# Peptides against a protein of PDB entry 4A54: the designs that were tried, part 21

Target 1, 94 residues: chain A of PDB entry 4A54
Amino acid sequence: MSVADFYGSNVEVLLNNDSKARGVITNFDSSNSILQLRLANDSTKSIVTKDIKDLRILPKNEIMPKNGTKSPSTNSTKLKSAETYSSKNKWSMD

## One batch from the design tools (peptide; aimed at target 1 F6 F28 D54)

Design b2_p20_1_s2 (made by RFdiffusion4, then SolubleMPNN; from b2_p20_1, 6 letters changed)
Fold by OpenDDE base, seed 5:
Structure b2_p20_1_s2 (fold): chain B 94 residues (1-94), chain A 20 residues (1-20)
Amino acid sequence: as target 1 above (94 residues)
Amino acid sequence: SLEKKTEELKKAIEEILKKQ
């Protein structure tokens, strides 16, 4: 099995400096032992395999947080519950 | 499983490193 068999896989890479990178495997340079990841921001990160402490393949459905996409602050628009004061017109029939 | 695939990927990388 070759590294190429895993192209397109989402991975989390733990580096020797304890930093982490997440991305899709797009290429592997066997000559230089460099793993290339496409990051959430569509940039490419090159990782020297000797710097890898650990890695894992992530589920396909794991949404890679795009760095810088402000999750739309769900402005909790306090929907002011329009208290529909149903003024019960008490029709007092006397 | 993802775990199995992960190990396979690790092995694939290690095999290349050993040849260098």
Scores: peptide ipSAE 0.620, ipTM 0.904, DockQ to the pose 0.663
OpenDDE base, seeds 1, 2, 3, 4: peptide ipSAE 0.608, 0.616, 0.618, 0.619; ipTM 0.902, 0.902, 0.904, 0.904; seed 1 fails the geometry check

Design b2_p20_1_s3 (made by RFdiffusion4, then SolubleMPNN; from b2_p20_1 with E4K Q5K K10R E18K E19K)
Fold by OpenDDE base, seed 3:
Structure b2_p20_1_s3 (fold): chain B 94 residues (1-94), chain A 20 residues (1-20)
Amino acid sequence: as target 1 above (94 residues)
Amino acid sequence: SLEKKTEELRKAIEEELKKS
């Protein structure tokens, strides 16, 4: 069997650091030991196989939770435009 | 079964890594 026979399969990968990734297998680079997944947000994740603790094939109907990649809240630092308060110096001419 | 397919995938990865 070739890994290519499983391209398009939905998998859950458990990494050695206990993080999980879910995606569709799109490529396998045996020379570099890299498994590539397409994630729910259409991005790609490359995983070094030595970092894989476990993997399993998921059923097709399992809705991959949209990992809401928290869009980095671009803290729009509202540059408070320094309102130049023009202090009306009332020159009281005595 | 999904379990069988998973095992086949694991074996495929291992075998290709050995050949590289």
Scores: peptide ipSAE 0.689, ipTM 0.935, DockQ to the pose 0.487
OpenDDE base, seeds 1, 2, 4, 5: peptide ipSAE 0.667, 0.668, 0.676, 0.678; ipTM 0.933, 0.933, 0.933, 0.934; seed 2 fails the geometry check

Design b2_p20_1_s4 (made by RFdiffusion4, then SolubleMPNN; from b2_p20_1 with Q5K E7K K10R E18K E19K)
Fold by OpenDDE base, seed 2:
Structure b2_p20_1_s4 (fold): chain B 94 residues (1-94), chain A 20 residues (1-20)
Amino acid sequence: as target 1 above (94 residues)
Amino acid sequence: SLEEKTKELRKAIEEELKKS
């Protein structure tokens, strides 16, 4: 399966600095290890995969929070964080 | 499920990174 199969999907990305980004996957550059998201304000955010701590696909109907508003802790639908496989090492392409 | 799709996405990312 290709990442391109997921273009248009809403995702939440947790970064290593504990910041979060929510957006639609618009592109993936494997050569440069960059995941591109379209944010709620229609801006584009490029995320280096090595900076990603975790990610999850959101329901299509979920409204993307605007950058500044801490999305109220919507009830942690316990999407069981897939066990953080220590993927730190795998995406760190030296 | 969304969880399974998420796993598939993660796997896809990892696989493409390895091929690059």
Scores: peptide ipSAE 0.681, ipTM 0.933, DockQ to the pose 0.433
OpenDDE base, seeds 1, 3, 4, 5: peptide ipSAE 0.680, 0.692, 0.664, 0.692; ipTM 0.934, 0.935, 0.934, 0.934; seeds 3, 5 fail the geometry check

Design b2_p20_2 (made by RFdiffusion4)
Pose (drawn by RFdiffusion4):
Structure b2_p20_2 (pose): chain A 94 residues (1-94), chain P 20 residues (1-20)
Amino acid sequence: as target 1 above (94 residues)
Amino acid sequence: EETEETIKEIEEKLNESEEE
């Protein structure tokens, strides 16, 4: 597979200077081999791939926090509130 | 040529990491 399939992928990269950086890939130019990473902190960073010493793809979600649950639902409620409240599950023992 | 080799190394590393 080519890198186009891995565009938008969140991976971690160690550079020649033993520094580590991770972000979600946005672009790669073949002529110059230049990679733009859009990090989840609303920042953009352009880094030329020639400075990459090594590359690894990070686990999906739970990257920083460590947990042992399946987490089938995100259960997120950031912004946009309504007049209804829900706890644990809408239906139980059904 | 050197740029093509660097691209191939990156592709290989991505494919290997996906298989993990």

Design b2_p20_2_s1 (made by RFdiffusion4, then SolubleMPNN; from b2_p20_2, 12 letters changed)
Fold by OpenDDE base, seed 5:
Structure b2_p20_2_s1 (fold): chain B 94 residues (1-94), chain A 20 residues (1-20)
Amino acid sequence: as target 1 above (94 residues)
Amino acid sequence: DEIKKHIEELEKKLNEELKK
């Protein structure tokens, strides 16, 4: 298992200084031991792994968008078939 | 809660990988 398997996970990072950071894991630099988070304000924060005391995975509160699928009320437009009564005016020629 | 246990296991693995 690699850190990359957790990309897109929402996490809370507790740092050694007792500060906390929350964000989505966007990248991990293994060479420099730097974890990158995207924060709620769309900024990025880089955290050196040595400064991490503990990391927890936050449950994906699937904000189920209540897709209020407004079922399009199929207004069955009753096609009133206008029966065009073609009155054949039979002009009787006398 | 099996889900909770699974998350805890993933957290443990992630923390281990970050500390390498």
Scores: peptide ipSAE 0.583, ipTM 0.904, DockQ to the pose 0.099
OpenDDE base, seeds 1, 2, 3, 4: peptide ipSAE 0.549, 0.538, 0.575, 0.564; ipTM 0.899, 0.898, 0.903, 0.900; seed 4 fails the geometry check

Design b2_p20_2_s3 (made by RFdiffusion4, then SolubleMPNN; from b2_p20_2, 9 letters changed)
Fold by OpenDDE base, seed 5:
Structure b2_p20_2_s3 (fold): chain B 94 residues (1-94), chain A 20 residues (1-20)
Amino acid sequence: as target 1 above (94 residues)
Amino acid sequence: SETQEHIKKLEEKLNEELKK
């Protein structure tokens, strides 16, 4: 397994100076031992691996788009039952 | 969870590769 297998992973890097960096792994220079992160502001940070105390992989918070299922508010329009006034036509049989 | 253990294993591997 290589570092390249982790490209695109969101990570938190704890540095030897106790500072932290968070970003997505975009590149690794094995020759120079430099890990490249894309930060939240779309800037790039290069970290020398010797300065890394610990690295953790952050779970992909699948921002599940809250598909706001607009529950169709069934406006039960109370159909006012039109009282059919059955006018009793009294058929007067003459 | 099995998922957390898997992530931990991946973290360990990544940390090992970064220290080479």
Scores: peptide ipSAE 0.557, ipTM 0.894, DockQ to the pose 0.099
OpenDDE base, seeds 1, 2, 3, 4: peptide ipSAE 0.533, 0.524, 0.553, 0.546; ipTM 0.888, 0.888, 0.893, 0.889

Design b2_p20_2_s4 (made by RFdiffusion4, then SolubleMPNN; from b2_p20_2, 7 letters changed)
Fold by OpenDDE base, seed 5:
Structure b2_p20_2_s4 (fold): chain B 94 residues (1-94), chain A 20 residues (1-20)
Amino acid sequence: as target 1 above (94 residues)
Amino acid sequence: SEIEEHIKKLEEKLNKSLEE
């Protein structure tokens, strides 16, 4: 299995200096031992593999909870004012 | 979970591949 099998994977890289980088694996230069990540801002970061302390693969289904602002369904219950039609039953006394 | 174990195995393979 090669690093190329992981192209497109979202990863978190922990570096030896305890800094972290997150991105998608776009390339690996085996000759120079350089891993390339595309970051969230669409920039590319090159990381020398000797500087990597640990690498974690992030699952695709981490639904970043889009804070979907549930638009409050304003149930404008239009209180239809029940116009009480006072049907005056005129009881004609006959 | 089975998925977490699978991911862990993949991470191990990737880390090994980066050391080679």
Scores: peptide ipSAE 0.457, ipTM 0.872, DockQ to the pose 0.102
OpenDDE base, seeds 1, 2, 3, 4: peptide ipSAE 0.447, 0.444, 0.454, 0.458; ipTM 0.866, 0.864, 0.870, 0.869; seeds 2, 4 fail the geometry check

Design b2_p20_3 (made by RFdiffusion4)
Pose (drawn by RFdiffusion4):
Structure b2_p20_3 (pose): chain A 94 residues (1-94), chain P 20 residues (1-20)
Amino acid sequence: as target 1 above (94 residues)
Amino acid sequence: EETEKEIEEKLNKSKEELEE
């Protein structure tokens, strides 16, 4: 597979200077081999790949926090509130 | 062109490790 398939992938990269950086890939230019990473902190960063010492893809979600649950639903409620409240599950023992 | 191929190889290996 080419890198186009990995565009938008969140991975971690160690550079030649033993520093680590991870972000979601946005682009790669073949002529110059230049990679733009869009990090989840609303910041963009352009880094030329020639400075990469090594690459690795990070686990999906739970990257920083460590947990042992399946987490089948995100259960997120950021912004947009309604007049209804829900706890645990809507239906139980059904 | 060689750097691009190395990058592709590393990404493919990292994807396989995650599938295991």

Design b2_p20_3_s1 (made by RFdiffusion4, then SolubleMPNN; from b2_p20_3, 10 letters changed)
Fold by OpenDDE base, seed 3:
Structure b2_p20_3_s1 (fold): chain B 94 residues (1-94), chain A 20 residues (1-20)
Amino acid sequence: as target 1 above (94 residues)
Amino acid sequence: SELIEKLEKKLNESLKELEE
């Protein structure tokens, strides 16, 4: 398979300096041999292929650590349903 | 290029490992 066949794959890249990068393959520059990853923070990291020591494709079910942007807990303010007391005035016909 | 071939090899080997 070509590099392009792996676009969208989540990968862990081990670099020659023993640092690691994890992200989704978004592009590959064949002219410069540069692999582009989208990271969890939505930034893009460019990696020169010569700097790659090892690479592992991660399974889809592996929960990418979503940067816990605390989804603002929308305080579901329980809209107290104002019980409209329909006072049925019983018209007593006496 | 040799670099591209190396990258493709790593990707393909990793895919194989994932499927095992």
Scores: peptide ipSAE 0.619, ipTM 0.909, DockQ to the pose 0.668
OpenDDE base, seeds 1, 2, 4, 5: peptide ipSAE 0.615, 0.618, 0.615, 0.619; ipTM 0.909, 0.908, 0.908, 0.909

Design b2_p20_3_s2 (made by RFdiffusion4, then SolubleMPNN; from b2_p20_3, 7 letters changed)
Fold by OpenDDE base, seed 5:
Structure b2_p20_3_s2 (fold): chain B 94 residues (1-94), chain A 20 residues (1-20)
Amino acid sequence: as target 1 above (94 residues)
Amino acid sequence: SELIKKLEEKLNKSLEELEK
């Protein structure tokens, strides 16, 4: 299979400096031999192929720790439209 | 390129290991 056949696969990449990267393969630049991963934080990491020591495909069931993007509780502060109670001061002119 | 071939080999090997 070609690299393109693995687009969408979740992988763990071990680099030559012993650092690890986990993400989904989104693209491969064949001209520059650069593998692009989408990380859990939705950022993109570009990895030069020559820096890859090892690679493994992660099973689909491995719960990527979804960084629980705390859905910003849009505190929709319902701006309670301050109903300006126009208190009609009935000025009784006696 | 040789680098691309090595990457493909690693990916294919990893797939084989996953399917075992």
Scores: peptide ipSAE 0.648, ipTM 0.919, DockQ to the pose 0.627
OpenDDE base, seeds 1, 2, 3, 4: peptide ipSAE 0.634, 0.642, 0.282, 0.647; ipTM 0.916, 0.918, 0.804, 0.920

Design b2_p20_3_s3 (made by RFdiffusion4, then SolubleMPNN; from b2_p20_3, 7 letters changed)
Fold by OpenDDE base, seed 4:
Structure b2_p20_3_s3 (fold): chain B 94 residues (1-94), chain A 20 residues (1-20)
Amino acid sequence: as target 1 above (94 residues)
Amino acid sequence: SELIKKLEEKLNKSLKELEE
């Protein structure tokens, strides 16, 4: 299974610095080990995989805040909007 | 769900393997 199999998934990324990013996986650069997320504001965030502590796939029914744009979509599937924050928050698995 | 947990595990494993 490849990372590409998860394109379009809405995820929460816990970073080594305990910050979190939420977004839809849009791309993965295997050469540079960079995961790309589309955020709620329709911007793109690039994350170096070595900085990732853990990933969580967000369920479709999970309530997520809006950030000025509609839910990001990949592969013609509409997903819920993403969010990001730099502070440490509670981490729970679904 | 259990399915989601399984997918999370696979994704995390895939990312880890790419760094090895």
Scores: peptide ipSAE 0.380, ipTM 0.843, DockQ to the pose 0.097
OpenDDE base, seeds 1, 2, 3, 5: peptide ipSAE 0.371, 0.374, 0.373, 0.375; ipTM 0.840, 0.840, 0.843, 0.845; seed 2 fails the geometry check

Design b2_p20_4 (made by RFdiffusion4)
Pose (drawn by RFdiffusion4):
Structure b2_p20_4 (pose): chain A 94 residues (1-94), chain P 20 residues (1-20)
Amino acid sequence: as target 1 above (94 residues)
Amino acid sequence: EELEEETEELKEAIEEELEE
């Protein structure tokens, strides 16, 4: 597979200077081999791939926090509130 | 194992494009 399939992929990269960086890939140019990474902190960073010493893809979600649960639902409620409250599950023992 | 395979495929794809 080519890199186009991995565009938007969140991976970690170690550079020739033994520094590490991870971000979500946005682009790669073949002629110059230049990679733009859009990090989840609302920042953009352009890095030429020639400075890459090694590459690795990070686990999906739970990257920084460590847990042992399946987490089938995100259960997130950031912004947008309504007049209804829900706890654990809407239906139980059904 | 699946994630390691995908990491190897990504490394190989970038190395081929750098060699071109």

Design b2_p20_4_s1 (made by RFdiffusion4, then SolubleMPNN; from b2_p20_4, 7 letters changed)
Fold by OpenDDE base, seed 4:
Structure b2_p20_4_s1 (fold): chain B 94 residues (1-94), chain A 20 residues (1-20)
Amino acid sequence: as target 1 above (94 residues)
Amino acid sequence: DELEKLTKELKEAIEKELKK
C-alpha cells in the first residue's frame, strides 16, 4: 500500500515539539521526506517526516479547528464537516 | 478499530516509501 492511497484522509500529526497539525493529506514526497497537508483554512503545510512524533487518521466528517495547530493564517474558506473535532492535550488513538 | 488499522497502514506506507 502506498501513501497515495491515503490522499484525502484527515490526519492529526503530533510533532516532536509536541505541537499538532491537522489536515487532509494532499501529497507525500518520499525523496525529500515531506508530508503535505491541506489545513482547515485551505492553506498548505509541509511537514518533514523526521519532525513527526506520531500521527493518526481522523474521522472523515470531523471539522478541524485552527486552534491548537501549527497552521499559517490564510484568507481562504474553512473546510466544513458534519461533526466537530476539538483539539486535546492528551494524545490518544481513535 | 478501523481508524487504528488505517493509521497503522499509513505509517507502514510512509516507512516503506522512505526506504526506497
Scores: peptide ipSAE 0.680, ipTM 0.933, DockQ to the pose 0.596
OpenDDE base, seeds 1, 2, 3, 5: peptide ipSAE 0.661, 0.639, 0.659, 0.663; ipTM 0.933, 0.932, 0.933, 0.934

Design b2_p20_4_s2 (made by RFdiffusion4, then SolubleMPNN; from b2_p20_4, 9 letters changed)
Fold by OpenDDE base, seed 4:
Parts: C-alpha cells; sequence; structure tokens
Structure b2_p20_4_s2 (fold): chain B 94 residues (1-94), chain A 20 residues (1-20)
C-alpha cells in the first residue's frame, strides 16, 4: 500500500514540535519524503515526514474548521481586581 | 474501526518510506 492510496483523506497531523495541522492529503513527494496537505483556507502545507510525531485520518463528516471558526474566545473574564475598598473606619467620635 | 485500520495503514506506509 502506498501513500497515494490515501489521497483525498482528511488527516490530523501532530508534529514533533507539538503543533498540529489538519488537511486533505493532496500529494506525497517520495524523493523528499514530503507530505502535502490542503488546508481549510485552500492553502497548501508541506510537511517533512520525519517531523511527524503522529497522524490520524478524520471522519469524512468532520468539517475542517473553516478559518472563520473563532477559536472559542476564552472570555478572559477580566477578574476586576476587587478594589479593596479600604473602608476608612471614620470613627466619628462625636 | 475502519478509520483506525486506515490510519494504521497510512502510518505503516509512511514508516516504510522513512526506512528506505
Amino acid sequence: as target 1 above (94 residues)
Amino acid sequence: DELEKKTKELQEALKKILEE
């Protein structure tokens, strides 16, 4: 079985630097051991096979995150630093 | 499952290339 048998498969690639890439396998350069992925933005990413830590084929129904899917905005709730209202104990000794 | 099988096949194919 060759890598070419998997052309058109949607894959998630984990690289040795712990970065991830998702895309459709469009080509494999056997001379240079380079895997080419088409990304959701229609750009092409070239990955050197030796840099791959792991990979998996994704279900066909998994919609590649379109660039526009806002990463869940971690609403950094600005914890408003509770202004320690130093209650000036105004001891009004009347 | 089928996806796991296919994944392993792809991984093996890539591994063979790296060993050549």
Scores: peptide ipSAE 0.634, ipTM 0.913, DockQ to the pose 0.597
OpenDDE base, seeds 1, 2, 3, 5: peptide ipSAE 0.632, 0.631, 0.630, 0.629; ipTM 0.912, 0.910, 0.913, 0.913

Design b2_p20_4_s3 (made by RFdiffusion4, then SolubleMPNN; from b2_p20_4, 8 letters changed)
Fold by OpenDDE base, seed 4:
Structure b2_p20_4_s3 (fold): chain B 94 residues (1-94), chain A 20 residues (1-20)
Amino acid sequence: as target 1 above (94 residues)
Amino acid sequence: DELEKLTKELKEAIKKELAK
């Protein structure tokens, strides 16, 4: 069995510094000892295997915490339509 | 547990490929 058989699997990786990474296995470079994960934000993280303390495969249904892309609240600043002050110069001819 | 089994298999696969 090869690591490629696990491509597309969701994994949690515990690093030696006690940080965690979660993502989908996209690639494994055996020559450079690098495991690549696609993260919830669609970015790619390369992890050197020597830095891995432990890993586990996650169930498919675990909602990867969508890092809530805070949809930038486009504060649609309603550009107040410049009220065209039609200066009606009412030339009152009296 | 199936996930535990798969995890073990993945770990072994990594180990084997690194030893190549």
Scores: peptide ipSAE 0.687, ipTM 0.936, DockQ to the pose 0.515
OpenDDE base, seeds 1, 2, 3, 5: peptide ipSAE 0.658, 0.661, 0.680, 0.683; ipTM 0.935, 0.934, 0.935, 0.936; seed 1 fails the geometry check

Design b2_p20_4_s4 (made by RFdiffusion4, then SolubleMPNN; from b2_p20_4, 8 letters changed)
Fold by OpenDDE base, seed 5:
Structure b2_p20_4_s4 (fold): chain B 94 residues (1-94), chain A 20 residues (1-20)
Amino acid sequence: as target 1 above (94 residues)
Amino acid sequence: SELEKKTEELKKALEKELAK
């Protein structure tokens, strides 16, 4: 397996200085051993591999909190159950 | 888990790059 096989993966990286970075792997520079992450603010962070203490791949469903993107308030439109008033048309045949 | 396995694979890939 190569690092490129993990492009698009969302990762949390723990650095040797105990700081953390979270982002999507977008590129790897093999010449310089630099891992590139796209952060929640759409900026790119370059991390030297030797500075990585630990990392983990996050589930796809863990949406990186975009700073300030209003989670689309799923307006739970209360589907007002249209009570279909089946008005029984009483056909009075009388 | 599958994610843990993938994580270890990524770690191994990075370690190989450091060894170059």
Scores: peptide ipSAE 0.681, ipTM 0.931, DockQ to the pose 0.797
OpenDDE base, seeds 1, 2, 3, 4: peptide ipSAE 0.665, 0.651, 0.677, 0.675; ipTM 0.929, 0.929, 0.931, 0.930; seed 1 fails the geometry check

Design b2_p20_5 (made by RFdiffusion4)
Pose (drawn by RFdiffusion4):
Structure b2_p20_5 (pose): chain A 94 residues (1-94), chain P 20 residues (1-20)
Amino acid sequence: as target 1 above (94 residues)
Amino acid sequence: SETEELIEEIEEKLNKSFEE
């Protein structure tokens, strides 16, 4: 597979200077081999790949926090509130 | 070329990491 398939992928990269950085890939140019990473902190960063010492793909979700649950649903409610409240599950023992 | 070799190395590292 080419890198185009891995565009938008969130991975971590260690540079020649033993520094680590991780972000979601946005682009890669073949002629110059330049990679743009869009990090989840609403920041963009352009880094030329020649400075990569090594590369690794990070686990999906739960990257920073550690947990042992399946988490089948995100259960997120940021912004947009309604007049209805829900706890645990809508239906129980059904 | 040197750029083509670097691209192949990056592809290989990505494929290996994806298979893990």

Design b2_p20_5_s1 (made by RFdiffusion4, then SolubleMPNN; from b2_p20_5, 12 letters changed)
Fold by OpenDDE base, seed 2:
Structure b2_p20_5_s1 (fold): chain B 94 residues (1-94), chain A 20 residues (1-20)
Amino acid sequence: as target 1 above (94 residues)
Amino acid sequence: SEMDEHIKWLEKKLNEEYKK
């Protein structure tokens, strides 16, 4: 598979300087051999492939601490269906 | 090219990890 097939994969990258980066593969620049990761803070990090010592794909279940962007509570404004009280005018023809 | 080698290396690594 190509690198592009791994877009969206969560990876841990060990760099040659022994630092680590974790993020989701968002892009790969083949012209420059640059791997782009989206980090937990939603920033992007570009890593030159030559600087990568090792790479691990992390299981999907690792809850990246999604910064709890409170899913906007879709206030489902329950449109209270105004029960149109059809006042049945009981025409009491007395 | 050196660039191609790096790409191939990355692909290899990713594929190896995927197979685990």
Scores: peptide ipSAE 0.666, ipTM 0.919, DockQ to the pose 0.718
OpenDDE base, seeds 1, 3, 4, 5: peptide ipSAE 0.657, 0.658, 0.665, 0.664; ipTM 0.917, 0.917, 0.918, 0.918

Design b2_p20_5_s2 (made by RFdiffusion4, then SolubleMPNN; from b2_p20_5, 7 letters changed)
Fold by OpenDDE base, seed 4:
Structure b2_p20_5_s2 (fold): chain B 94 residues (1-94), chain A 20 residues (1-20)
Amino acid sequence: as target 1 above (94 residues)
Amino acid sequence: SEMDEWIKKLEEKLNKSYEE
């Protein structure tokens, strides 16, 4: 298995400076240890692997914001779980 | 998860390629 097997994968890269980059792996230059990402704006970012602190593969269903396509902000409508305050109707049987 | 395994494999390969 080679790094090329991951080409086309959506990834989030955490850099040593704590900045993050998200994109699709388009290339890996093994000679120079450079990972290339296509970003949401269709630009290409080159990242030196030594500058990578952490990397995660994003789920396939995570829509990369393409230019102009609003990532559907899943408005996590916090369904306010209506705490059914069970008002204990104390049926005072008087 | 399958995803975690993929990440580990990717990281391992990137690290190996950096050490070469």
Scores: peptide ipSAE 0.150, ipTM 0.694, DockQ to the pose 0.075
OpenDDE base, seeds 1, 2, 3, 5: peptide ipSAE 0.141, 0.135, 0.132, 0.143; ipTM 0.682, 0.694, 0.680, 0.694; seed 2 fails the geometry check

Design b2_p20_5_s3 (made by RFdiffusion4, then SolubleMPNN; from b2_p20_5, 10 letters changed)
Fold by OpenDDE base, seed 4:
Structure b2_p20_5_s3 (fold): chain B 94 residues (1-94), chain A 20 residues (1-20)
Amino acid sequence: as target 1 above (94 residues)
Amino acid sequence: SSMDKHIEELEKKLNESYKE
């Protein structure tokens, strides 16, 4: 398969300097041999292919620490337990 | 070209990792 077939894959890249990068493959510039990764913080890292020592595809279930996109603080509106005011309408059948 | 070799190497690494 070509590099393009792996777009969207989450990968861990080990560089020749022993640093690591984790991200989703978003693009590959074949003319310049540059692999682009989207990182957890939504930034893009460009890696020159010649600097890659090793690479592994991460399993889909590996929880990338999503930079907490602020899940919209669903203001858990404390649904105040609507105290079902069971207004005991005591229908006094007079 | 040396560039082609590097691309091929990257593809090889990706393909190998995919099979694992």
Scores: peptide ipSAE 0.615, ipTM 0.901, DockQ to the pose 0.761
OpenDDE base, seeds 1, 2, 3, 5: peptide ipSAE 0.606, 0.614, 0.614, 0.614; ipTM 0.900, 0.901, 0.901, 0.901

Design b2_p20_5_s4 (made by RFdiffusion4, then SolubleMPNN; from b2_p20_5, 7 letters changed)
Fold by OpenDDE base, seed 4:
Structure b2_p20_5_s4 (fold): chain B 94 residues (1-94), chain A 20 residues (1-20)
Amino acid sequence: as target 1 above (94 residues)
Amino acid sequence: SEMDKHIEWLEEKLNKSYEE
């Protein structure tokens, strides 16, 4: 299979400097031999193939740490219960 | 080309990893 057949695959890349990167393959620039990964934080990392020491495809069941999309804390706007100020109509029984 | 070798290497690594 070509590199393009692996688009969308989650991979772990070991670099020559012994650092690791994990992400989804989003693109490959064949002209420059650059692999693009979408990282857990939704950023893109470009890696030159020559800098890769090793690569493995991660199993689908590996719970990618979903970067917890901080569910927008729905600030439950506490509906301030409009305390209906019951205006005590002072019924002046005259 | 040297570049072609890098592409081939990457493809080989991906294919091997997929088969594992």
Scores: peptide ipSAE 0.620, ipTM 0.905, DockQ to the pose 0.701
OpenDDE base, seeds 1, 2, 3, 5: peptide ipSAE 0.619, 0.620, 0.618, 0.620; ipTM 0.904, 0.904, 0.904, 0.904

Design b2_p20_6 (made by RFdiffusion4)
Pose (drawn by RFdiffusion4):
Structure b2_p20_6 (pose): chain A 94 residues (1-94), chain P 20 residues (1-20)
Amino acid sequence: as target 1 above (94 residues)
Amino acid sequence: SEESEELEEKLNESKEELEE
């Protein structure tokens, strides 16, 4: 597979200077081999791949926090509130 | 280029490690 398939992928990269950086890939140019990473902190960063010492893909979600649950639903409610409240599950023992 | 090939290889290996 080419890198185009891995565009938008969130991975971590160690550079030649033993520093680590992770972000979601946005682009890669073949002629110059230049990678743009869009990090989840609403920041963009352009880094030339030649400075990569090594590369690794990070686990999906739960990257920083550590948990042992399946988490089948995100259960997120950021912004947009309604007049209805829900706790645990809408239906129980059904 | 060689650098592009090396990058592709590292990406494919990292994906395979996650599948295991």

Design b2_p20_6_s1 (made by RFdiffusion4, then SolubleMPNN; from b2_p20_6, 7 letters changed)
Fold by OpenDDE base, seed 5:
Structure b2_p20_6_s1 (fold): chain B 94 residues (1-94), chain A 20 residues (1-20)
Amino acid sequence: as target 1 above (94 residues)
Amino acid sequence: SELVKKLEEKLNESLEELKK
């Protein structure tokens, strides 16, 4: 199969510097031998083929750790409901 | 190119390993 047949596949790429990249194959530039991966954070990483030491296709069921977008803890600043201090004007009749 | 062929080979080999 050609590289294009693997578009959409999740892969782990081991680079010659022993770093790893995981992502979905989105494109391949055959003229420059550049593989493009979409990473878990939706960014794109371009990898030069000559820098690839090894590559494996990940099974579909392998839960790519979705970078759990920490739901921004909406610090719901509890608007402290201004306790309307009902100033009891106790009009003391002397 | 030789590099493209090498990449294709790695992908195909990996696919065959996944099917085992």
Scores: peptide ipSAE 0.639, ipTM 0.916, DockQ to the pose 0.665
OpenDDE base, seeds 1, 2, 3, 4: peptide ipSAE 0.624, 0.639, 0.639, 0.623; ipTM 0.914, 0.916, 0.916, 0.911

